# Peptides against a protein of PDB entry 5K2M: the designs that were tried, part 86

Target 1, 273 residues: chain A of PDB entry 5K2M
Amino acid sequence: MRIGITYTVLRREEMAIKERAGEFGEVVMLHEDDLLFPGNYDLDVVIIRNVSHFKALYTARLFESEGIPTVNSSRLIFEAGDKLFATLRLAGKVPVPEWKAALSEGGALRVPDSLGYPLVSKPVFGSWGRLLAKVNDRDSLEAVLEHRKWMKNPLYGIHYFQEFVEKPGRDIRSYVIGGEFVGAIYRYSNHWITNTARGGKAEPCSDPEVEELSVKAWEAFGEGALAIDIFESEKGLLVNEVNPNMEFKNAARVTGADMAGKLVEYAVEVAKT

## One batch from the design tools (peptide; made by RFdiffusion4, then SolubleMPNN)

Design b2_p16_4_s4 (from b2_p16_4, 7 letters changed)
Fold by OpenDDE base, seed 3:
Structure b2_p16_4_s4 (fold): chain B 273 residues (1-273), chain A 16 residues (1-16)
Amino acid sequence: as target 1 above (273 residues)
Amino acid sequence: MEEAEKEAEEIVDSEF
């Protein structure tokens, strides 16, 4: 068993994955600078840990083109790493926040006719709550749309909106790997954006409803390792988004779950199929 | 460790 690990930066997650992978076989660390294609890689599976969503997506697809399976697959990275495509998968299986997508400014201006105010404007790509806007009124909507018009990336012309969900000063992040629930945490914040990367406290979450919902959310994709972001709303639990390039250092520390080991075990299973 | 997390943040920010 030869296990590749692609990475951009050696974080705690990549160190833990490397250590656990060494128990199952030979480990080949592949920095982004080492990746040239087509190549003659002698690997049974590759764990994708590139920081960039796009680098991860293309790296996975390039290894797959050489007959080497990846965790996660390029299909999963593509569908789960786009907020709109992820919503399309999730909405058929689990409760999600109400959403609208518009493909023009004129379409986006009609979103409040369906969702009301307040709204959350999101880019379809990217992480850590960047370019999120709480839109409280018409003037704020027009301002967000005007600014988006001047942004050069064509993906900013895909207008994705959610209802604003009032949360109890926290959200939930759960982890499902190969269809197994591994663990969950609460992420606390005084801001409506609850991301732990911005200095939020993490606590263990032990809730059977969260476990069941997390597994169902994973089943909407049917493969891989996902972090799942869940809101506690007045309507009950809502699956907000998923992440196919999960950070887990805080969750592993707080829960004691062997997330790196579970990821490696799943990669070894994928290599045998 | 903190340097690696900062570099990862800069990469994520560069995608926008």
Scores: peptide ipSAE 0.496, ipTM 0.923, DockQ to the pose 0.891
Fold by OpenDDE base, seed 5:
Parts: structure tokens; C-alpha cells; sequence
Structure b2_p16_4_s4 (fold): chain B 273 residues (1-273), chain A 16 residues (1-16)
């Protein structure tokens, strides 16, 4: 068993994955600078840990083109790493925040007619609560749309909105790997954006409803390793988004779950299929 | 570790 690990930055997660992978086989660390295609890679599976969503996607697809399976697959990275495509998968299986997508400013201006205010404007790509806007009124909506016109990436022309969900000063992040629930945490924040990167406290979440919902959310995609962001709302639990390039250092620390080991175990099973 | 987290943040921010 030869396990590749692609990475951009050697974070705590990549170090843990490397260490655990060494127990299952030979580990080949592949920095982005080491990647050249087409190539003759002698690998049974590749764990994708590129920081960039797009680099992760293309790296996975390139290895797949050489007949080497990846964790996550390029399909999963593509579908789960796009908030709109993820919503399309999730909405058929689990409760999600009410959402609208528009492909023009004129379409986006009609979103409040369906969802009301306040709204959350999200880019379809990107991580860590970047470029999120709470849109409280028409003036704020017009401002967001105006600014998007001046942004150069054509993906900013894809207008994705959710209802604003009032949260109890926290959200939930769960982890499902190969269909197995591995663990969950509460992420506390006084800000409406609950990202732990902003200094939020993490605590263990032991809730059977969270576990069941997390597995169902994973089943919407049917493969891979996903972090799942869940909101506690007045309507009950809502799956907000998923992440196919998950951070787990805080969750592993708080829960004691072997997130890195579970990821490697899954990669080894993928290599055998 | 903090440097690696910062570099990762800069990469994510560069995708926008």
C-alpha cells in the first residue's frame, strides 16, 4: 500500500494524516510543487489536502486520470465544495436553510419576494466565512449586487442566497467519513458567522439527532470524508453546508476522535476497490 | 504551526 498525500501547507491535519498513514503503508508526501501531469505515480490512493478548493479539485481529477483513486474524489470535491451544488444534493435528503439562486442582478433583486429579509449572500466557492453578507434590506441587497459587478471572477455572477438563521450563539460541525459518524462539536461565537478560526470555543456535541442528520447529509453525496455544518434553528436542525477539504484539529482535540486515522482507513478501503 | 495556519489563510483568501 502506497499512500500519496497532496498538500500545500503542512498543517496539524496533514501531520496527523501522515503519521497515521505510516501505520497502513508507505507514505508519499506530495507538495503542490512536486505535482506534474501526466506522470507515472506509483500510488494506490491519494489523500487530497491541497488548501485551495480548485487545486484540490484539479489534483484529484489529474490523479484519477492516471487510474489512481483519491480521497476525496474530484466528483465529491466539485459537488460538496460548491455551496449551490452541495445544496442541490442536500435539499433532497435533509432539511436545509431556505435558499434561492439567481443568475442575474434582476433575478437576485427578486429573491426577497420569496425568502424575505434578512438574507445571507454567499459566494458559491471559498471557505472560512469569507465574502458572506447579512442582507437586512433592499439597500444592502443593491450594494452587494453592485459590488459583485466589479468583481472579476465570473463565479460572483452566481447569486446564492439563504435565509438568515437565528442561531443560539453556536453552530455544529460534524464529521462523517466513509458513511461513519466520527464526531461533532459545538462552535461558539457571539458573531452570526460562527467560524472557530475567529476565536470561537469548541465543545463536544453528543446528540443522536445530529449523528443521524450528519449521516443522512453524507448519504446525499454517497462517498468520501465530509465536515458538515449544522444550524440549530427554530425549525429544528438545518444542514447549512458541507466541506470536502475539512479542518479537524479542533474537533479531534475536543472529541478525542481519531479523525486522521479514520480518513486513512477510508483511503485504504478506497484503494482496495 | 501558527505560520502554517496563516499561510493556509492567505491561500484561501487568494481564491477570491
Amino acid sequence: as target 1 above (273 residues)
Amino acid sequence: MEEAEKEAEEIVDSEF
Scores: peptide ipSAE 0.506, ipTM 0.924, DockQ to the pose 0.916
Fold by OpenDDE base, seed 4:
Structure b2_p16_4_s4 (fold): chain B 273 residues (1-273), chain A 16 residues (1-16)
Amino acid sequence: as target 1 above (273 residues)
Amino acid sequence: MEEAEKEAEEIVDSEF
């Protein structure tokens, strides 16, 4: 078995995946600079670890076009990596924060009529709490919309909003790989944006409800490896978003779960299918 | 390692 690993930057995750993949077969590390298509790749599966969502998506699709399966698939990266498309999948299976999407400024200005204030404005793409805005009032909404109008990426014209969820100074990040719950962590922050990438404390989360909900959230997509962001709310647990390009260094460290091994095991399973 | 995390952050930030 020959396992490709695409990467942009050799992080802890990529090092761990490489190490674990070496136990299952021959490992071929593929930096983004090594990727040229169409190509003659002799690989049974490719683990996609490109940092860029878009590069990951296109890389996955390009390998799939050569008949090489990927983890994650281009379909999963596409659907899970877009917050709106992810919400559309999730909303049919699990509790999610109330949301609205608008395709114009005039539509977006009516979002409070349905959701009230405060709102959370999110871009449909991107990670690490970038361009998240807590919109407390009309003036703030108008400001966010005005700024979006000047942003060059046409995806900023897709106005995605959620209700603001009051959280207990933390959120939950769980990991589901191949339909198996692998682990979960609490991410602590004094800010309404909880993200471990911003230096937040992580602690193990051992909650059967989180495990069950995480699996159900994964089943909304039905394949691959997902990190799942869950909020503890007054309404109960809410699945906020999923990430098909998961970071897991903190989760692996805190839980002791073999995230990299589970990812490789799943990739090997995909290769045999 | 800190350099790799910073580079990854710069890449993510460049998508916006």
Scores: peptide ipSAE 0.480, ipTM 0.919, DockQ to the pose 0.904
Fold by OpenDDE base, seed 2:
Structure b2_p16_4_s4 (fold): chain B 273 residues (1-273), chain A 16 residues (1-16)
Amino acid sequence: as target 1 above (273 residues)
Amino acid sequence: MEEAEKEAEEIVDSEF
């Protein structure tokens, strides 16, 4: 068993994955600078840990073109890493926040007719709560749309909105790997954006409803390793988004779950298929 | 470790 691990930065997660992978086989660390395609890679599976969503997606697809399976697959990275495409998968299986997508400013200006205010404007790509806007009124909507016109990436012309969900000063991040629930945490924040990248405290979450919902959310995609972001709302639990490029250092620390080991075990299973 | 987290943050921020 030869296990590749692609990475941009050697974080706690990549160190833990490397350590655990060494128990299952030979480990080949592949920095982004080591990646050139077509290549002659002698690997049974590759664990994708590139920081960039786009680099992770392309790296996965490139290894798959060489006949080497990846964790996560390029399909999963593509569908789960786009907030709109993820919503399309999730909405048929689990409760999600009410959402609208518009393909023009004129379309976006009609979103409040369906969802009201306040809204959350999200880019379809990107991580760590960047470019999220709480849109409380018409003037704020016009301002967000005006700024989007000057953004160079054409993906900013895809206007994705959710209802604003009032949260109890926290959200939930759960982890499902190979269809198994591995663990969950509460992420606390004094801001409506609860992402841990903003200095939120993590605490263990032991809730059977979260476990059941997390597995159902994973089943909407049917493969890989996902972090699942869940909101506690007045309507009950809502699956906000999924992440195919999960951070788990805080979750592993707080829960004691072997996130890295479970990821490697799944990668070894994928290599045998 | 803090340096690696900062570099990862800079990469994520560069995608926008």
Scores: peptide ipSAE 0.492, ipTM 0.922, DockQ to the pose 0.927

Design b2_p16_5_s1 (from b2_p16_5, 9 letters changed)
Fold by OpenDDE base, seed 3:
Structure b2_p16_5_s1 (fold): chain B 273 residues (1-273), chain A 16 residues (1-16)
Amino acid sequence: as target 1 above (273 residues)
Amino acid sequence: PMPEEVIEELRKKEEE
């Protein structure tokens, strides 16, 4: 068994994955600078750990074009890594925050007619709460839309909105790998954007409802390794988003779950299929 | 914001 691991930065997660992969076979570390295609890669599977969503997506597709399966697959990265495409999958299986998508400024200006204020404006791509805006009124909406017009990436012209969900000063991040629930954490923050990368604390989450909901959210995609972001709302649990390029160092630390091992085990299973 | 460790490594890569 030859296991490739693509990476941008050797984070704690990549180090743990490398270590665990070494127990199952030969490990080939592939920095982004090592990736040239078409190539002649002698690998049975590739674990995709590129930081960039788009680099991860294209890397996965390029390996697949050479007959090498990836974890995650390019299909999963594409559907799960786009907030709108992920919402389309999730909304058919699990409760999600109310959402609207608009393809023009004129369409976006009508979103409050359905969702009301406050709203949350999100780009369809990006991580760590980048370009999230709480939109409290018409003036704020117009300002966000005006700024989007001047952004160079055409994907910023895809207007994705959610209802603003009042959270109890935390959110939940769960992990499902190959359909198995691995663990979950609470992420605490004094800001409406809860993210441990912004100095939030993590604690273990032991809730059977979270476990069940997390598995159902994974089943909306039906493959791979996903981190799942869940809100605690007055309406109950809501699946906000999924992440096919999961960070798990904090979750592994506080839960004791072998997330790196589970990811490698799944990759080995994929290689044998 | 992105984790500082990721920002710093990306910055280094842009300088290479």
Scores: peptide ipSAE 0.007, ipTM 0.522, DockQ to the pose 0.227
Fold by OpenDDE base, seed 1:
Formats: sequence, C-alpha cells, structure tokens
Structure b2_p16_5_s1 (fold): chain B 273 residues (1-273), chain A 16 residues (1-16)
Amino acid sequence: as target 1 above (273 residues)
Amino acid sequence: PMPEEVIEELRKKEEE
C-alpha cells in the first residue's frame, strides 16, 4: 500500500496522519509545491490535507483523473466545502438553521422579509469564520452588500444567509469518518462565533443525540471524513455546516479519539475498493 | 482569522 498525503502546512494533524499511515504502508508526503500534473504518481490512495478549499478540491480532482482515489473525494470536497451546497444536502436529512440564498443585491434585500432580523451573512466558501457577519438591521445589511460588490471573487455575489441562532455560549463539533462516529467536542466562546481557532475552549461532548444526528448528517453525503458543526438551539439540535478538510488536534486531545487512525483506516478501505 | 501557524507559514511562502 502506497499512501500519498497532500498538505500546505505540516500541522499536528498531518504529522499524526503520516505516523498512522506508516503502519499500513509506504507514505509519500506531497507538499503543494511538489504537485505537478499530469504526473506519474505510484499511489494507491491520497489523503487530501491542503488548507485551501480550492487547492484541496483541484488536487483531489487531479489525482482522480489519473485513476488514484482520494480522501476526501473531489465530489465530497465540492459539495461539503460550499456552505450552500452542503445546506442543500443536509436540509433533506437533518434539521438545519433557516436559510435563504440570493443571487443579487435586490434579492438579498428581501431576505429579511422571510428570515427577519438578526441574520447571519456567510460567504459560500471560507473557513475560521471569515466574513461572517451578524446583521441586526437594514443598515447593516446594506453595508455588507455594498462591500460584497467590491470583492474580486464572483462567488461573493452569491448571498447566503441564515437565521441567527441563540446558542448557550457554545457549539458542538463532531467527527464522522466512513459513516462511523468518532467523537465530538463542545467549543466555548463568549462571542457568537464559537470557533476554537479564535480562542475558544474545547471540552468532550458525550451525547447520544449528537452521535445519531452526526451520522445522519454524514449520510446526507454518503462518503468520506467530515467534521460537523451542530448548534444547540431552542428548536433542538441544528446542523449548521460540515467541513471536508477538518482540523482535529483539539478534538483528538480532548476526547482521546484516534482521529488520524480512523482517517487512515478509511483511506486504506477506499484504496481497496 | 486563520490559525497563527498557518498565517505565518503562508506569509513565509509569499516572501520566498
């Protein structure tokens, strides 16, 4: 078994994946600077760990074009890594926050007629809560839309909104790999954005309802390794988003779950199919 | 913001 690992930065996650992959076969580390296509890669599977969503997506698709399967697949990265496309998958299987999409400023200005205020404005792509805005009123909505007009990437013209969900000072991040629930954490923050990358504390989450909901959320996509973000709301648990290129160092540390091992085991299974 | 370790690594790469 020859296992490729693509990466941008050698993080704790990539080091752990490398170490565990070595137990299953030969490991080939592939920094983004090493990737040229078409190439002659002698690999049975590639684990995609590029930091950029788009770099990960294109890397996966390029390996697939050469007959090498990837974890995650380019299909999964595409559908799960776009907040709107992910919502479309999730909404058919699990409870999600109320949402609206608009394709113009004029459309976006009508979103409050359906969702009310406060709203959350999100780009369809991005990580670590970048360009998330709590929109409390019309003036704030107009400001967000005005700024979007001047952003260079045309994807900023795709307007995705959610209802603002009041959370108990935390959210949940769970991990499902190959359909198996691996673990979950609470992420605490005094800010409405609870991402631990912004200084939040992580604690173990042991809740059977979270486990069941996480597996159902994964089943909406039906493959791969996903981190799943869940809100505790007055309406119950809501699946907010998924991440097909998950960070797990904090979750692994807090839960003791073998996230890296489970990812490698799944990649080996994919290689054998 | 991105994790500091990622930001710093990307910064270094842009300077090379």
Scores: peptide ipSAE 0.008, ipTM 0.521, DockQ to the pose 0.191
Fold by OpenDDE base, seed 2:
Structure b2_p16_5_s1 (fold): chain B 273 residues (1-273), chain A 16 residues (1-16)
Amino acid sequence: as target 1 above (273 residues)
Amino acid sequence: PMPEEVIEELRKKEEE
């Protein structure tokens, strides 16, 4: 078996994936600079680890076009990596924060009429809480919308809002790979954005409700490897978002879960299908 | 924390 691993930066995750993949066959590390298509790649499966959502998406689709399956698939990356599209999938299966989407400034200005304040403005794409804004009032909403007009990417014209969920100084990140719950962590932060990438601490989360909800959230997509961000709210657990390009170094460290191994095992299964 | 190399890659991406 020949396992490709695409990457932008050789992170701890990619190193762990490489190491575990070596137990199953030949590993071919593919930096973004190595990726030319069509390329006649001799691979049974490719694990997509490009940092960029769009690069990951296109890389996956390009390999698929050559008949090489990817983990994650381009479909999953597309649907899960867009916050709005992910919400559309999730909302049919699991509790999610209340949300609104608007396609114009005029529409966006009416969002508070439905959701009230405070709101969270999210770009439909992006990682690590980039361009998340807590919108407490009309003035803040107008400011966010004004700034969005001047952003170059037309996707910033897609206005996605959630209710602001008051969290207990943490959120949950769980991991589901191939439909199997692998593990979960609490991510602690004094900031309303609780991502460990912003200096938060991680602790193991062992909660059967989290496990069940995480699997259901994964089932909304029905394939691949997902990190699932869950909020603890007054309404109970809410699935906020999913990530088809998961970071797991912190989770693996604190839980001891073999996330890299599980990912590779799933990739091997995909290769055999 | 986010690795510096990832931050740099993100920066480059935002500038593109």
Scores: peptide ipSAE 0.008, ipTM 0.522, DockQ to the pose 0.110
Fold by OpenDDE base, seed 5:
Structure b2_p16_5_s1 (fold): chain B 273 residues (1-273), chain A 16 residues (1-16)
Amino acid sequence: as target 1 above (273 residues)
Amino acid sequence: PMPEEVIEELRKKEEE
């Protein structure tokens, strides 16, 4: 078994994955600078750990074009890594925050007619709460839309909105790999954007409802390794988003779950399929 | 923003 690991930077996650992968076979670390296609890669599977969503997506597709399966697959990265496409999958299986998509400024200005205020404006791509805006009124909406006009990436012209969910000073991040629930954490923050990467504390989450919901959310995609962000709301649990390029350092530390091992085990299973 | 640890590692790489 030869396991490739693509990466941008060696984080704790990549180091843990490398270490665990070494127990299953030969590990080939592939920095982004090492990748040229088409190539003759002698690999049975590639674990995709590129930091950039798009680099991860294209890297996965390039390996797949050479007959090498990837974890995650380019399909999963594409569908789960886009907030709107992820919502489309999730909405058919699990409760999600109320959402609207608009393809123009004129459409976006009508979103409050359906969702009311406050709103959350999200780009369809991006991580760590980048370009999330709490939109409390029309003036704020107009400002966000105005700024989007001047952004170079055409994907900023895809307007994705959610209802603002009042959270109890925390959210939940769960992990499902190959359909198996691996673990979950609470992420605490005094800010409406809860993220441990922004200085939030993490604590173990042991809730059967979270486990069940997380598995159902994963089943909406049907493959791969996903981190799942869940909100506790007055309406119950809501699946906010999924991440096909999961960070798990804090979750692994807090829960003691072998997330890196589970990811490698799944990759080995994919290689054998 | 990106996690600080990732930013620091990316910065180091740009300096190499």
Scores: peptide ipSAE 0.008, ipTM 0.529, DockQ to the pose 0.259; fails the geometry check

Design b2_p16_5_s2 (from b2_p16_5, 9 letters changed)
Fold by OpenDDE base, seed 1:
Structure b2_p16_5_s2 (fold): chain B 273 residues (1-273), chain A 16 residues (1-16)
Amino acid sequence: as target 1 above (273 residues)
Amino acid sequence: PMPEEEIEKLLEEEKK
C-alpha cells in the first residue's frame, strides 16, 4: 500500500496522519509545491490535507484523473465545502437552520421578508468564520451587500443567509469517518461565532442524539470524512454545516479518539475498492 | 494577500 498525503502546512493533524499511515504501508508526503499534473504518481490512495478548499478540490480531481482515489473525493469536497451545496444535501435528511439563497442584491433585500431579523450572512466558501455577519436590520443588510459588490471573487455575489440561532454559549463539532461516528466536542465562545481557532475552549460531548444526528448528516453525502457542526437551539439540534477538510487536533486531544487512525483506515478501504 | 494566504502564513508562523 502506497499512501499519498497532500498538504499546505504540516500541522499536528498531518503529522498524526503520516504516523498512522506508516503502519499500513509506504507514505509519500506531497507538499503543494510538489504537485505537478499530469504526473506519474505511484499511489494507491491520496489523503487530501490542503488548507485551501479550492486547492483541495482541484488536487483531489487531478489525482482522480490519474486513476488514484482520494480521501476526500473531489465530489465530496465540492458538495460539502460549499455551504449552499451542503445545505441542499443536508436539508433533505436532517434539521437545518432556516436559510435563503439569493443571486442578486434585489433578491437579497427580500430575504428578511422570509427569515426576519436578525439573520446571518455567509459566503458559500471559506473557513474560520470569515465574512460571517450578524445582520440586525436593513441598514446592516445594505452595508453587507454594498461591500460584496466590490469583492473580486464572483462567488461573493452568491448570497447565502441563515436565521440567527441563539446558542447556549457553545456549539458542537462531531466527526464521522466512513459512516462511523468517531467523536464530538463542545466549542465554547462568548461570541456568537463559535470557533476554537478563535480562542474557544473545547470539551468532550457525549450525547447519543448528537451521534445519531451526525451519522444522518454524513449519510446525506454518503462518503468520506466529515466534521459536522451542530447547534443546540430552542427547536432542538440543527446541523449548521459540514467540513470535508476537518481540523481535529483539539477534538482528538479532548476526546482521546484516534481520528487520524480512523481517517487512514478509511483511506486504506477506499484504496481496496 | 488573500485572506486564505494570510491564514496560511499564520499557520506557518505557528510552526516556528
Scores: peptide ipSAE 0.008, ipTM 0.551, DockQ to the pose 0.346
Fold by OpenDDE base, seed 4:
Parts: structure tokens; C-alpha cells; sequence
Structure b2_p16_5_s2 (fold): chain B 273 residues (1-273), chain A 16 residues (1-16)
């Protein structure tokens, strides 16, 4: 078996994936600079670890065009990596924060009529809480919308909003790979944006309700490896978003879960189907 | 910083 691993930066995750993949077959590390298509790659499966959502998406689709399956698939990356598209999948299966989407400034200005204030403005793409805005009032909404007009990427013209969820100073990140719950952590932050990359503390989360909800959230997509962000709200657990290009260094450290191994095992299964 | 530079910076901070 020949396992490709595409990457932008060799992180602890990619090192762990490489190490575990070596137990199953030959490992081919593919930096973004190594990727040319068509390439006639001799690989049984490719694990997609490109940092950029779009680079990951296109890389996956390019390998698929050569008949090589990817983890994650281009379909999953596309649907899960877009916050709005992910919400569309999730909303029919699991509790999610109340949301609105608008395709114009005029539409966006009416969102508070439904969600009220405060609300959260999100770009449909992006990670690490980039361009998340807590919008407390009309003036702040107008400012966000004005700034979006001057952003170069047309996807910033897709206006996605959520209710502001009051969290108990933490959120939950769970991991589901191939439909199996692998583990979960609490991410602590004094900021309304909870992210371990911003210096948040992580602790193990052992909650059967989180496990069940995480699996159900994964089933909304039905394939691949997902990190799932869950809020503890007054309404109960809410699935906020999913990530098809998960970071798991902190979660693996805190839980002791073999996330890299589980990812590789799943990739090997995908290669055999 | 441009989005790419911000990503690179965040990745560097995670390595520390």
C-alpha cells in the first residue's frame, strides 16, 4: 500500500500521521510544491493535510480525478469546510445555533429582525476565528458589511450569521473518524472565541451526550474525519461547526487518543474499498 | 497581515 500525505507545513499532526502511516505501507510525503497535475501518481490513498481549505479541496479533487481516493474527499471538504454548507447538513440532524444567511447588504441588514442582537458574523470559510465578529448593534453590523464590500474574495459577500451563544467559558471539540468517536476536549477561553491556537487550555471531555451528538453530526456528512465544535448552551448542546482539516495535537496530548492512527486506519480502509 | 501571513504566524506559534 502506498499512502500519500499532502501538506503545507510539517506540523506535529503531519509527523504523527506519517509515522503511523509507515506501519501500514509506503509513505509518500507531498509538499504543496511537489503537487503537479495531471501527475499519474502511484498511490492507493491520499491523506489531505493542506492548511488552506481551498488548496485542500482542489488537491483532493485532483487526486480523485486520477482515481485516487482521498481522506478527506473533495465532497466532504467542500461541504464541511464551508460554515453555511455545513450548517445546511447539520441543521436537519442535530441542534445548531440559530442562523441566517443573506446574499446582499440589504438582506444582511434585516438579519437582526430575526436573530436580534448580539449576533455573530462569520465568513463562510476560514479558521482560527478569523473575521468572526460579535455584532452588538446596528452600527457594528453596518461596519462589518462595509468592510466586506472591500474584501477581494467574492465569498465575503456571502453573509452568514449566528445567534450569539453564551458559553460557560469553554467549548467542546470532538473528533469522529469513519463514524467512530475518537475523543473530545474542553477548550477554555476567557474570550467569546474559544480556540486552543490562541492560548486556550484544553482538558479531556468524557461525556456520553457529547459522544452521541458528535457521531450524529458526523452522520450528517456520512464520511471522513471531522473535528466537531460543540457549544454548551442554555438550550443544551449545539453543534456550531465542523472542520474537515482538523488540528488534533492538543486533543491527542490531552486525551491520549491515537487520532493520527485512527486517521491512517480510516485511510487504509478507504484505500481498500 | 495578509491571511496567508496570519496563517503562517499562527502555525509558528503552535510549534512553540
Amino acid sequence: as target 1 above (273 residues)
Amino acid sequence: PMPEEEIEKLLEEEKK
Scores: peptide ipSAE 0.008, ipTM 0.555, DockQ to the pose 0.216
Fold by OpenDDE base, seed 3:
Structure b2_p16_5_s2 (fold): chain B 273 residues (1-273), chain A 16 residues (1-16)
Amino acid sequence: as target 1 above (273 residues)
Amino acid sequence: PMPEEEIEKLLEEEKK
């Protein structure tokens, strides 16, 4: 078996995936600079680890066009990596924060009539809490909308809003690979945006409700490897978002779960299908 | 910079 691994930067995750993949067959590391299409790739499966959502999406689709399956698939990356498209899948299966989408400023200005204040403004794409805004009032909403008009990417004209969820100074990140729950962590932060990349602490999360909810959230997509972000709210557990290009170094360290091994095992299964 | 910060900068450049 020949396993490709596409990457932008060799992180701890990519090193672990490479090491575990070597136990199953030949490993071909493919930096973004190595990717030209159409090509003649002799690979049974490709693990997609490109950092950019769009590069990951297009890389997956390009390999699929040559008959090579990918983990994750381009379909999964497309649906899970867009916050609005992910919400559309999740909302049919699991509790999610209340949300609204608007396609114009005039539509966006009516969002508070349904959700009230405070709101959270999110871009439909992005990571590490970039361009998240807590919108407390009308003046703040108008300011966010004004700034969006001057952004060059047309996707910033898609206005996605959530209710503001009060969290207990933490959120939950769980991992589901091939429908199997692999592990979960608490991520602590003193800021309303919880992200371990900004110096937050991580602790193991051993909650059977989190496990059940995480599997149900994965079933909304029905394939691949997903990190799942869950809020603890007064309304109970809410699935906030999913990530089809997961970081897991902190979760693997804290839980002891073999996330890299589980990802490789799933990729080998996909290659055999 | 932390590897995450370098990745964040790269993503910011791609989205311009």
Scores: peptide ipSAE 0.014, ipTM 0.538, DockQ to the pose 0.099
Fold by OpenDDE base, seed 5:
Structure b2_p16_5_s2 (fold): chain B 273 residues (1-273), chain A 16 residues (1-16)
Amino acid sequence: as target 1 above (273 residues)
Amino acid sequence: PMPEEEIEKLLEEEKK
């Protein structure tokens, strides 16, 4: 078996994936600079580890066009990597924060009529809490919308909002690969944006409700490897978002779960189907 | 384009 791994930067995750993939076959590391299409790639499967959502999406689709399956698939990257499209999948299966989407400024200005204040403005794409805004009032909403008008990417004209969820100083990140729950962590932060990249402490999360909810959230997409962000709220557990380009260094360290191995095992399974 | 430089900086900061 020949396993491709596409990457932008060799992170701890990519190193772990490379090491584990070497146990199953020949590993071909493919930096973004190495990728030209159409090509003659002799690969049975490609693990997509490009940092950019769009580069990951297009890379996956390009390999698929050559008959090479990818983990994750371009379909999954597309649907899970867009916050609105992910919400559309999730909302049919699991509890999610109350949300609204608007396609114009005039529509966006009516969102508080349903969600109230405070609300959270999110871009439909992006990672690490970039361009998340807690909108406490009308003036703040107008400011966010004004700034969006001057952003060059047309996707910033898609207005996605959630209710502001009061969290207990933490959130949950779980991991589901091929429908199997692999593990979960608490991410602690005193900021309303909980992200371990911002210096948050991680601790193991062992909760059967989290496990069940995580699997159901994965089933909304039905394939691949997903990190799932879950909020603890007064309404119970809410699935906030999913990530098809999962970072797992901290989770693997804290839980001891072989996330890289599970990802490779799933990729090998995909290659055989 | 998402500034790759900003992502790279974030990734470099996570390596420290």
Scores: peptide ipSAE 0.008, ipTM 0.550, DockQ to the pose 0.238

